# Peptides against a protein of PDB entry 5A53: the designs that were tried, part 103

Target 1, 230 residues: chain A of PDB entry 5A53
Amino acid sequence: LVENVKQALFIPGQSCNKNLHDIMVDLSALKKPDMKRFNRKNDIHPFEDMSPLEFFSEKNDCSLMVLMTSSKKRKNNMTFIRTFGYKIYDMIELMVADNFKLLSDFKKLTFTVGLKPMFTFQGAAFDTHPVYKQIKSLFLDFFRGESTDLQDVAGLQHVISMTIQGDFQDGEPLPNVLFRVYKLKSYKSDQGGKRLPRIELVEIGPRLDFKIGRIHTPSPDMVTEAHKKP

## One batch from the design tools (peptide; made by RFdiffusion4, then SolubleMPNN)

Design b2_p13_4_s1 (from b2_p13_4, 8 letters changed)
Fold by OpenDDE base, seed 2:
Structure b2_p13_4_s1 (fold): chain B 230 residues (1-230), chain A 13 residues (1-13)
Amino acid sequence: as target 1 above (230 residues)
Amino acid sequence: MIHRILSPEELLS
């Protein structure tokens, strides 16, 4: 079953600031062309009332949403929301640490819009810990793009790296997730008259360290329905 | 359009 690409809606919350707006712009650029951004702030509190998000999901036909809010308690907070049947499936708050870098902080490289990134996940918890499993699922789903046949190296443009920052034990705060974006740069090196293909990874941004906040998980019934093959 | 939520295994396949 080839499903159409999921559309993402980026929503500035009432407390969205300039930095968070810039982060929104840069992150959403990776989701082009399958992305919409609201230009106006919306007073949405998803952990208090999810109905506005469900409304926006349906109205805009976006099954992915990112709410941008910022407070002292939750600075630079990106709430990632997924819907199924325009109902909230899951939510996770990912707060961007102050050490973030924007695309403008890196050398501008041209890239083809719409190419599916390759993901790399560093940290065993991405496969074992429920929160990090959700994060992995979210980002894979978010950037899945069109179902492509075997990605020829020629079609691979971006690598998104997600790393759990350090080890942790039960009961400890969950380490940040380090989000890095690289472009594959292919160039020919001339060594002894032989042009050897060389591939380098060049960081292109944004660079985001995500602090994990609140989470909403789907009911088992919703999981079953959402996973159901037609 | 209503899209499925794929399992991690399905997303990697």
Scores: peptide ipSAE 0.430, ipTM 0.912, DockQ to the pose 0.764
Fold by OpenDDE base, seed 5:
Structure b2_p13_4_s1 (fold): chain B 230 residues (1-230), chain A 13 residues (1-13)
Amino acid sequence: as target 1 above (230 residues)
Amino acid sequence: MIHRILSPEELLS
């Protein structure tokens, strides 16, 4: 079964503000062309009632959704939702810290739309801790794009870095996840008349520090069905 | 379309 690319729907919540809107625009730009954005605010509270999101998933044929809300308790909150069969599979609140940077805060660089980013994950917990495993799965799935046999260096332009901010022990609050986006800049260095290929990573934004909020996890039965190969 | 949720191993391939 050849699956097309998962589509993402960005939804401004009722409490969406200018900062969240800007963050939404910048993050969604990385998902182009497989992205839709609502222009109108929607009163959705996913941890109280998931039905509106399931409705939007089905009506827009988007299995990925991001809800933008902000409150005193959950400031700059991006709720990432995945659906399976237009039913909620998992949800996670990722609150953007105030130190965020937008694309406009970085040097404007040209990039090709639709290229799949490479991910790097820093922190062992991404492979062992349930919450960070979910985050890793989410972002890999979110930006997976089209299946490519070889991410040839020629087709790689972006690196997304996700870092767990520090070590933590059981019972401690979960550290933030540092989200960074880089562009690979290739240039030739002249060293003694020899042109050497050089690649540098240039941060292009957005820069987001995610504080982890509420989480919804699928039932074991739903996991089995969602992973099932047809 | 109904899309699968891939395992971590499948997502990295």
Scores: peptide ipSAE 0.441, ipTM 0.921, DockQ to the pose 0.777
Fold by OpenDDE base, seed 1:
Structure b2_p13_4_s1 (fold): chain B 230 residues (1-230), chain A 13 residues (1-13)
Amino acid sequence: as target 1 above (230 residues)
Amino acid sequence: MIHRILSPEELLS
């Protein structure tokens, strides 16, 4: 079964500000061409009523959504939503810390649209802790792109790094997730007259530190249905 | 289109 690429819909909430708009533009650029953005604000509160998001999922044929909102309690909040059959599967609030950097804050490098990123995860909790497992699943799913059997290493353009900020114990607040984007720069190094291939990682942005907020998880029945192979 | 939710193992394969 060739699964089509999942489409993402970026939605400015009623409380969306300039900073969130800029973050939305930069993050959504990484999802091109499989991305839609709304230009108008929408009054959506997904943890109170999920029906508007399910409507948008179906109407726009987008199984991925990102809602941009900001309040005193949840500043610079990006709510990531996944749907299955146009019904809410899971949601997670990721609040962007004030120390964020935009693409414009880095040296402009040429970027080929549509190439899949490689992911790196730092922190054992990404494989063991339910919340971080959800985050890992979400971002891998969000940026999966076209199914190509050939991970042509030659086609690798960029790396997305996700790091849990420090160790934590049970009962402690969950550490932030550090989101970093790097471009692979290949060049020939001159070492003693021999041109050796050299690869460097250059940060290209955006740079986002995510504070974890509210989470919605699917029912066991929905998990079973969503994982079924046809 | 209805899209499955894939496991991390499926996403990395």
Scores: peptide ipSAE 0.458, ipTM 0.927, DockQ to the pose 0.824
Fold by OpenDDE base, seed 4:
Structure b2_p13_4_s1 (fold): chain B 230 residues (1-230), chain A 13 residues (1-13)
Amino acid sequence: as target 1 above (230 residues)
Amino acid sequence: MIHRILSPEELLS
C-alpha cells in the first residue's frame, strides 16, 4: 500500500511574533512541497480545546500541524500535533531556546525541494523513554515523505540530527533536544593517485534547541486503530 | 486522506 505524503499545516497562534514566524518559515521550508502556512493568527489553545485543530486538519486535509505561540511560561512554543482520521492522535510542546539560528545565519547553499532527509538520533532515551520515543516518532513521521522501498543514496541531500542534551535520571527535568540540519557535500580526494569520493556534512540550519513542554498521548484504542494496516 | 501512524520500527525500515 502506497500512501500519499502527509501534509503539514503551520498555524500562527494569537501570540505568534516575528521570531516565531521566522522559525516557522525556516522549519516549514524543509517540508516543502507538502506544507501549508496560514497567513493570519488564530486563537487556538490545544490543551484547553482540541476541536479547532481537528477542524483545521479535516478542512485542509493535513494530518500534521504545528501551532506557533509564545508566552512568559512557554516562550517560542511550537506545538506539534498529529491527527488520525482528523482526530487528535498526539501533541507535544517544543519550545525553541533563544540561541536559535535561522537559515540566513548560515551560508546559502543550493537545495532541492522535496527530497527526503536522513535522520540521526543521539541518546538512548529515544528508544526507551516514552517522551523521547514520541519525539522520534513525530519527526520521522513528519519528514517521512513518500514511501520508498530503497532510499536512493544518490538522492540523499540532507541529514537531520536530533540529540538529547545530556543524561538525566528519573524525576529530573527532561533535557532539551538539539535539532540540527546538515547538507551532504561531495568532494573528490586524490589519495595516492586514486580519486576517492569524500562526503562532508555542512550545517545549513535552522538550528533549534527544543525544551519539552506539555504532552498529549493517544488512548490505547486510538493507537490500535492508527497502527492497523488496511 | 487518512494516514496511519507508523511505529518507530516501521519508520526506520
Scores: peptide ipSAE 0.426, ipTM 0.911, DockQ to the pose 0.778

Design b2_p13_4_s2 (from b2_p13_4, 8 letters changed)
Fold by OpenDDE base, seed 4:
Structure b2_p13_4_s2 (fold): chain B 230 residues (1-230), chain A 13 residues (1-13)
Amino acid sequence: as target 1 above (230 residues)
Amino acid sequence: MIYRLESVEELLS
């Protein structure tokens, strides 16, 4: 079953600034051609009223949305939203730390637009902790692209790495998630008559450290409906 | 930062 590629909508909030805009542009570039960006600021507060996002989801036929806002309490905040049937499924605030790097901070490398990235997740909590499970699910869903049964290794160009920054115990603040993007370079190495593939990972950006903010989780009924394959 | 891997399997491990 080839699932339709999910479309993403990037929305600058009323408090969106230049830095957030630049981050938005760079991150959304990884989602090309399956993304849209609004140029106008929209006064949306998803944890107070989700209706505007549901409207945009339906109007733009996008099941993925990212809202860019910034305040003293929630600086460089990227709210990731998923919809099911144009209704809010889940939301999570991911605040970008000040140490971010843009694509312009890295050596310019040519890449093919639209290739599906490989993912790596570092940290056991990605499989056990509900918040990190949601983050993992979100990013996999966000960049899944066309589901092909056969990953042509020859077509593998990008790797997205997500790392939980350190260990934590119950009751402690959740560690940041380190978001890194790499380009794969393959070389043929001749060692002892056996040609072994050599792979180098080159960071291409953006580099984002996400602080976890507020979360909206779906109802059990919505989870059941969303997992029903048509 | 550059990582050197000998195989795709190493990346997935």
Scores: peptide ipSAE 0.007, ipTM 0.384, DockQ to the pose 0.035
Fold by OpenDDE base, seed 2:
Parts: structure tokens; sequence; C-alpha cells
Structure b2_p13_4_s2 (fold): chain B 230 residues (1-230), chain A 13 residues (1-13)
């Protein structure tokens, strides 16, 4: 069953600024061609009223949405939303730290649009902690490209690395998630007449450190429905 | 930053 690739909708909120816009453009570029971007700001407050997002989900046939907002309390906030049946499934706020780097900050590399990235997750909490499990699930779901039967190394061009920034204990603030994107470059090295395959990872951006904000988790009923195989 | 890997398995480890 080839699952249909989920479409993403990027929405500038009313408080979207230039930095967020640039981040939006760069991050959404990784989701091409399965991405839409609104050009107009929309006054949406998902944790107060989710109905506008559900409306947009249905109208645009996008089960993934990213709302770009910024305030003093929640600077450079990317609210990631997933819907099921055009109803809100889950939401998570990920605030981009000020040390972000855009694609323009890296060496421009050509890449093929639509190739599925590989993922690496660093941090045990990605498998054990509910918030980080959600983040892991979200990003895997978000960047799940077309099911390629044979992921030949030749067909792999991107690696998305997500790292939990340090250890934490119960009751402590959740560490940031470090989002890094690399391009794989394979080359044959002629050493001693043996061509050894070499792989280089070149960071291509964007570079984002996500501070975790508010979270909406799905109802058990929604979870059950979402996992029903058609 | 450039990382050099000998295999994809090393990347996934």
Amino acid sequence: as target 1 above (230 residues)
Amino acid sequence: MIYRLESVEELLS
C-alpha cells in the first residue's frame, strides 16, 4: 500500500516576521513538491481555536500544517499541526533559536526535489519520552516522501539529523532539538587501485535549534482511527 | 561542516 504523500501547508501567522518567513521558505523547500505556502498572513491561534486550521486542512487537502508566529514569549514559533480526516490530530510548538542558519548561509548545492531523506535521531528520549516521540513521529511523517522500493544509496541525497541537546531529568525544561540537514556526496577514492566508496555529508541547511513549546496530543479515539489501515 | 563516512551504516549507527 503506497501511502499517499502527505501535503504540507505553511501558514504565516499575523505576527510572522522576516526571519520566520525566511525560515519558512527554507524549511518548506525540503518538502517540495508536496508543499503549499500562503503568502498572506492569517490571524490564527491554534491553541485557542483550531477550527481555522481544520478549514485550511480540508480546503487545501493538507494533512500537515506549519503556522509561523512570533512573540516575545514565543519567538520564531513554528507550530506543527497534523490532521486526520481534516481534524486536528496533534500540534507542537517548536521555536527556532536565534542562532539559526538559512540555506544562504551554506554552500549552495544542487539537489533533486522529492527524494526521501534519511533520518538520524540522537537521544534516547526520542524513543521513550512522549514529547520527543511526538517530535520524531512528526518529522518522520512530515518528510516521508514517496515510497521508493529500492533506496539505493545513489537515490539518497539528504540526511536530516535531529539531536536532543543534552541530557535532562524529570522536571527540567526539555532540551532543544537540533535540526540539521546534510547532503550526501558519494565519491570513489582511488587508494592503491581499490576504489573505495566514500560518502561525505555536507551540511546544506537550514540549521535550526528548536525550543519546545505547547503541545496538543490526539485523543485515544483519534489515534485508533488514524492507525486503522484502509 | 563536512563529515566523511565509509558507509551508510556508520551514518545510521
Scores: peptide ipSAE 0.007, ipTM 0.379, DockQ to the pose 0.035; fails the geometry check
Fold by OpenDDE base, seed 3:
Structure b2_p13_4_s2 (fold): chain B 230 residues (1-230), chain A 13 residues (1-13)
Amino acid sequence: as target 1 above (230 residues)
Amino acid sequence: MIYRLESVEELLS
């Protein structure tokens, strides 16, 4: 069963600023053509009232949403929301550190819109720790795109790398997640008169370090329903 | 020749 590609809605919150707007534009570019953006600020507080997000999910037919807000306590905050049946499934706050880089900070490279990115995850916690498992699941779900049975090398364009910044023990603050985007560059190398195909990764941006904030986890009943394959 | 890559690791190797 080829599931329909999930659509993403990017929402500027009331406290959205220029930096967050730029980050929103750059990150959403990776989700094209399966992305919508609101141009106006919306006063939404998802951890206080989730109803507006469910409304937007249904009205825009988007099962993925990103809310852009900023405060002293939660600076450059990107709240990632997933819905199931237009009801909130899970949420996670990911705050972008000040050392972020935009697409304009990198050399412009041509790319085809709509190609499915490959992912790399660095850190054992992505497979064992519930929060990082959710992050992994979220980003895979967010950028999954069209299910292609055979990933033709010719169709491979982007690699998204996610790295947990350092080791941690139980009870310690969760390390940041380093988000990096690379383009695959193929060229023929001349080694000893033989032209061998060589593939290199070139960073294209954006470059984001995510600090983990508040989390909403799905109910066991919703988990069961969401995993039921029709 | 269309190479089928099964994993990111294979792409980076």
Scores: peptide ipSAE 0.000, ipTM 0.386, DockQ to the pose 0.049
Fold by OpenDDE base, seed 5:
Structure b2_p13_4_s2 (fold): chain B 230 residues (1-230), chain A 13 residues (1-13)
Amino acid sequence: as target 1 above (230 residues)
Amino acid sequence: MIYRLESVEELLS
């Protein structure tokens, strides 16, 4: 069953600013060609009323959405939304810290559009903690692209690294998630006549530190339906 | 930041 590649819709909210716009452009570039961006600001408040997002999901046939908003309380906020059957499945606010870097801040490297990224997750909580499990699931779902049975090493171009910033105990604020993107460079190292494959990871951006905000989790019924193999 | 890996296996580990 070739699952259709999920399409992403990037939506500037009413409070979207230049920084968020730039972040949106750079992050969405990684989702090309399976990405749409709105040029106009939309007054959407997903945790107050989800109906506009469901409308956009259906009208644009996008099961992934990212809403760009900014306020004093939630600065540089990227709300990631997934829909199932054009109904809200889950949502999570990820606020970008001020130390972000854009693609323009890194050495310009040519990359092929549409190649699947490899993911690395650093932090045990990605497998055990419900919030980080959701984040892991979200980003895997977001950037998974075309289902390939075998990840062709020859097609490996970039790595997305997600790291939980430090250890935490129950009841403590959830650490940020460090989002990093690297390009794989293969060098032929001639050592002693044997060509040893040398691989370098070069950061290409964007560099985003995500502070976790509000979360909407799906109902058990929706979880069951979403995991049903067609 | 640049990471240098000696093998693909190291990257996948």
Scores: peptide ipSAE 0.005, ipTM 0.373, DockQ to the pose 0.033

Design b2_p13_4_s3 (from b2_p13_4, 7 letters changed)
Fold by OpenDDE base, seed 1:
Structure b2_p13_4_s3 (fold): chain B 230 residues (1-230), chain A 13 residues (1-13)
Amino acid sequence: as target 1 above (230 residues)
Amino acid sequence: MIYRILSPEELLS
């Protein structure tokens, strides 16, 4: 079963500003060619009314959506939405900290469009804590391209790293998730006459520190339906 | 479909 690549829709909210727009452009570039962006602002409040998002999911045939909003309480907020059967499956608010870096802040490197990134997750909570499990699932789902059984290592150019910023105990605020993007650079190092392939990771951006906001979790019934192989 | 919106505080509780 070749799972069809999930399409993503990026939506500027009414409160979208220049910084959020720039972040949207850079992050969406990693999802090309399976990405659509709206040019107009839309007044959507997903935690109050989800119906507009379900409408957009169906009309654009996108099972992934990102809403860009900003307020005093939720500055630089990226709401990630997944749908199943054009109904909301889950949502999570990820607020970008002010220390973000854009692609333009890094040395320009050329990338081939359509190559799948490899993911690395740092932090035990990605496997045990429900919020971080959802984040892990979301990002894997978001950037997972065509399931070719052959992970052609030859086609690996990007590594996306997600790190939980520090340890935390029960009842403490959830640490930020550090989002980093690297390009794999292979060069022949002449060490002692043996050309050993040397691989280096070069950060290419964007650099985003995500503060976790509100979460919408699916019903057990939706989880069961979503995991049913067609 | 029962949707639950949870805050980080509710998840830790």
Scores: peptide ipSAE 0.006, ipTM 0.401, DockQ to the pose 0.044
Fold by OpenDDE base, seed 3:
Structure b2_p13_4_s3 (fold): chain B 230 residues (1-230), chain A 13 residues (1-13)
Amino acid sequence: as target 1 above (230 residues)
Amino acid sequence: MIYRILSPEELLS
């Protein structure tokens, strides 16, 4: 069963600023061609009323949404939303720290649009802690792209790395998640007169440190329905 | 060709 590629909709909120707009543009570029962006600000407060997001999900046929908002309490906030049957499945606020880097801060590298990225997750909590499990699931779901049976090794160009910043104990604030994007660069190195293939990872951006905010978890019934393979 | 996912430390080195 070739699952249809999930489409993403990026929505500027009413409080969206230039920095958030730039972050939105750069992050959404990684989701091309399966991405839509609104050019106008929309007054949406997903933790107060989710109905506008469900409306947008259905009207745009997008099961992934990202809302860009900013306030003193929640600066540079990217709310990631997933829908199932155009109903809200889960939501998570990820606030971008001020030390972010845009694509323009890195050397421009050519890449093919639409290739499936590889993922690395650093931190045991990605497999054990419910919040980090949700984050892992979200980003895998967000960037999976087309399930091509033929993983043409030649088509592997991007690596998305997600790292939990430090250790934490139960009851402590959740550490940030470090989001990094790399491109695989292959070149022939001369070692002792033999040209050996060498692969290097080059950071291409964006560079984002995410602070975890509010979370909406799916109902048990929705979890069951979403995992039913047809 | 076996592609190994490098650790973050290996990526930064």
Scores: peptide ipSAE 0.008, ipTM 0.405, DockQ to the pose 0.037; fails the geometry check
Fold by OpenDDE base, seed 5:
Structure b2_p13_4_s3 (fold): chain B 230 residues (1-230), chain A 13 residues (1-13)
Amino acid sequence: as target 1 above (230 residues)
Amino acid sequence: MIYRILSPEELLS
C-alpha cells in the first residue's frame, strides 16, 4: 500500500503577522512539494469552530493544516491540525518563541526537494506523555514524505531534531519543544592516508522553540479508524 | 517524483 503523501495546507489567520508569515514560508519549504499556502488571511478560530478547517481540508485535499495566528495570549501561534476523512482528527497549538531563526539567518545550503528527513527525539516524555506523544506523532506524520522502505543513507539529507527543554514533573508546565533542522555534510577526513568518512550536522534552520498551547485529541473511535490499514 | 536541488532562496519562493 503506497500511502499517498499527506499534503499540508498553510493558512494565515486574520491575526497573522510578518514574523509568522516568514516562519510559515520557511517551515513550509521543508514540506515541498507537498504543500499549499494561502495568500489571503482567513478568519478561523479552530477551538471555537472546526467546520472551516474541515471545509478547507476537503476542498484542498489536505489532511495536514497549519493555521498561523498571533495574539497577546498566544503569540506566534502555529496550530497544527490533522484530519481523517476530512474531519478533524487532532489539533495542537505550538507557539514560536521570540528567539526563532529563519533560513536566512543560516548559511545558505542547497536542498534536494522531496527527500525524507530523519527525525531524532530527545526526551523520554515523547514516548510516555500523551501530549508529547501527540507532538511526536504529528511531526513524523507531517514530514514523513514518501514511504520508502529503505531509507537509503544516500538519500539522507537532513535531520529534524526535537528536544524537550528540560525535565518536568506532574503538574508542572510542559517544557518547550526545541525544533532544529540540520543538514548532513560529508567530509573526507584524510587522517594518515586513510579517508575516513566524517559526517557533520550543520544547522540550516528554521530554529523554532515551541511553547505548547491548547490541544484537541481524537476520540477513541477515530483513533481506531485512523490506524486501520486500508 | 522529480527531485531537484534547490537553493534556500528557491525554497523560500
Scores: peptide ipSAE 0.006, ipTM 0.428, DockQ to the pose 0.034
Fold by OpenDDE base, seed 2:
Structure b2_p13_4_s3 (fold): chain B 230 residues (1-230), chain A 13 residues (1-13)
Amino acid sequence: as target 1 above (230 residues)
Amino acid sequence: MIYRILSPEELLS
């Protein structure tokens, strides 16, 4: 079953600033061609009223949305939203730390649009902690792309690395998630007449450290419906 | 197969 590639809609909020806009552009570039961006700011407060997002989801046929807002309390906030049947499934705020790097900060590398990235997750909490499980699920869902039957390593261009920044205990603030994007570069090294394939991962950006904010989890009923295989 | 992650500094060099 070739699952239909989920489309993403990037929405600048009223408080969207230049930095966040640039982050949006760079992050959304990784989702091409399955991405739409609004050019105008929209006054949306998803944790107060989800209706506008559901409307946009339906109108644009996008089951993934990212709302860009910024305030003193929630600087460089990217709210990731997933919908099912154009109804809100889950939401998570991921605030980009000030140490972010844009694509322009890295060596410009050509990449083929639409290639499915490989993911690496570092941190046990990605498999055990509900918030990090949601993050893992979200990003896998977000960048899953077309299911290419050919797991041809030759077709693997990108590696997205997500790392939980340090250990944490119950009751402590959740560590940031370090988002890194690498391009796979294969070198043929001639060592002693044997060409050993050398694979290098070249960071291409963007580099984002996500601080976790508010979360909306799906209802059990929606979980059941979303997992129903057609 | 040796996997090496190049640092930004190594990429700029």
Scores: peptide ipSAE 0.013, ipTM 0.414, DockQ to the pose 0.023

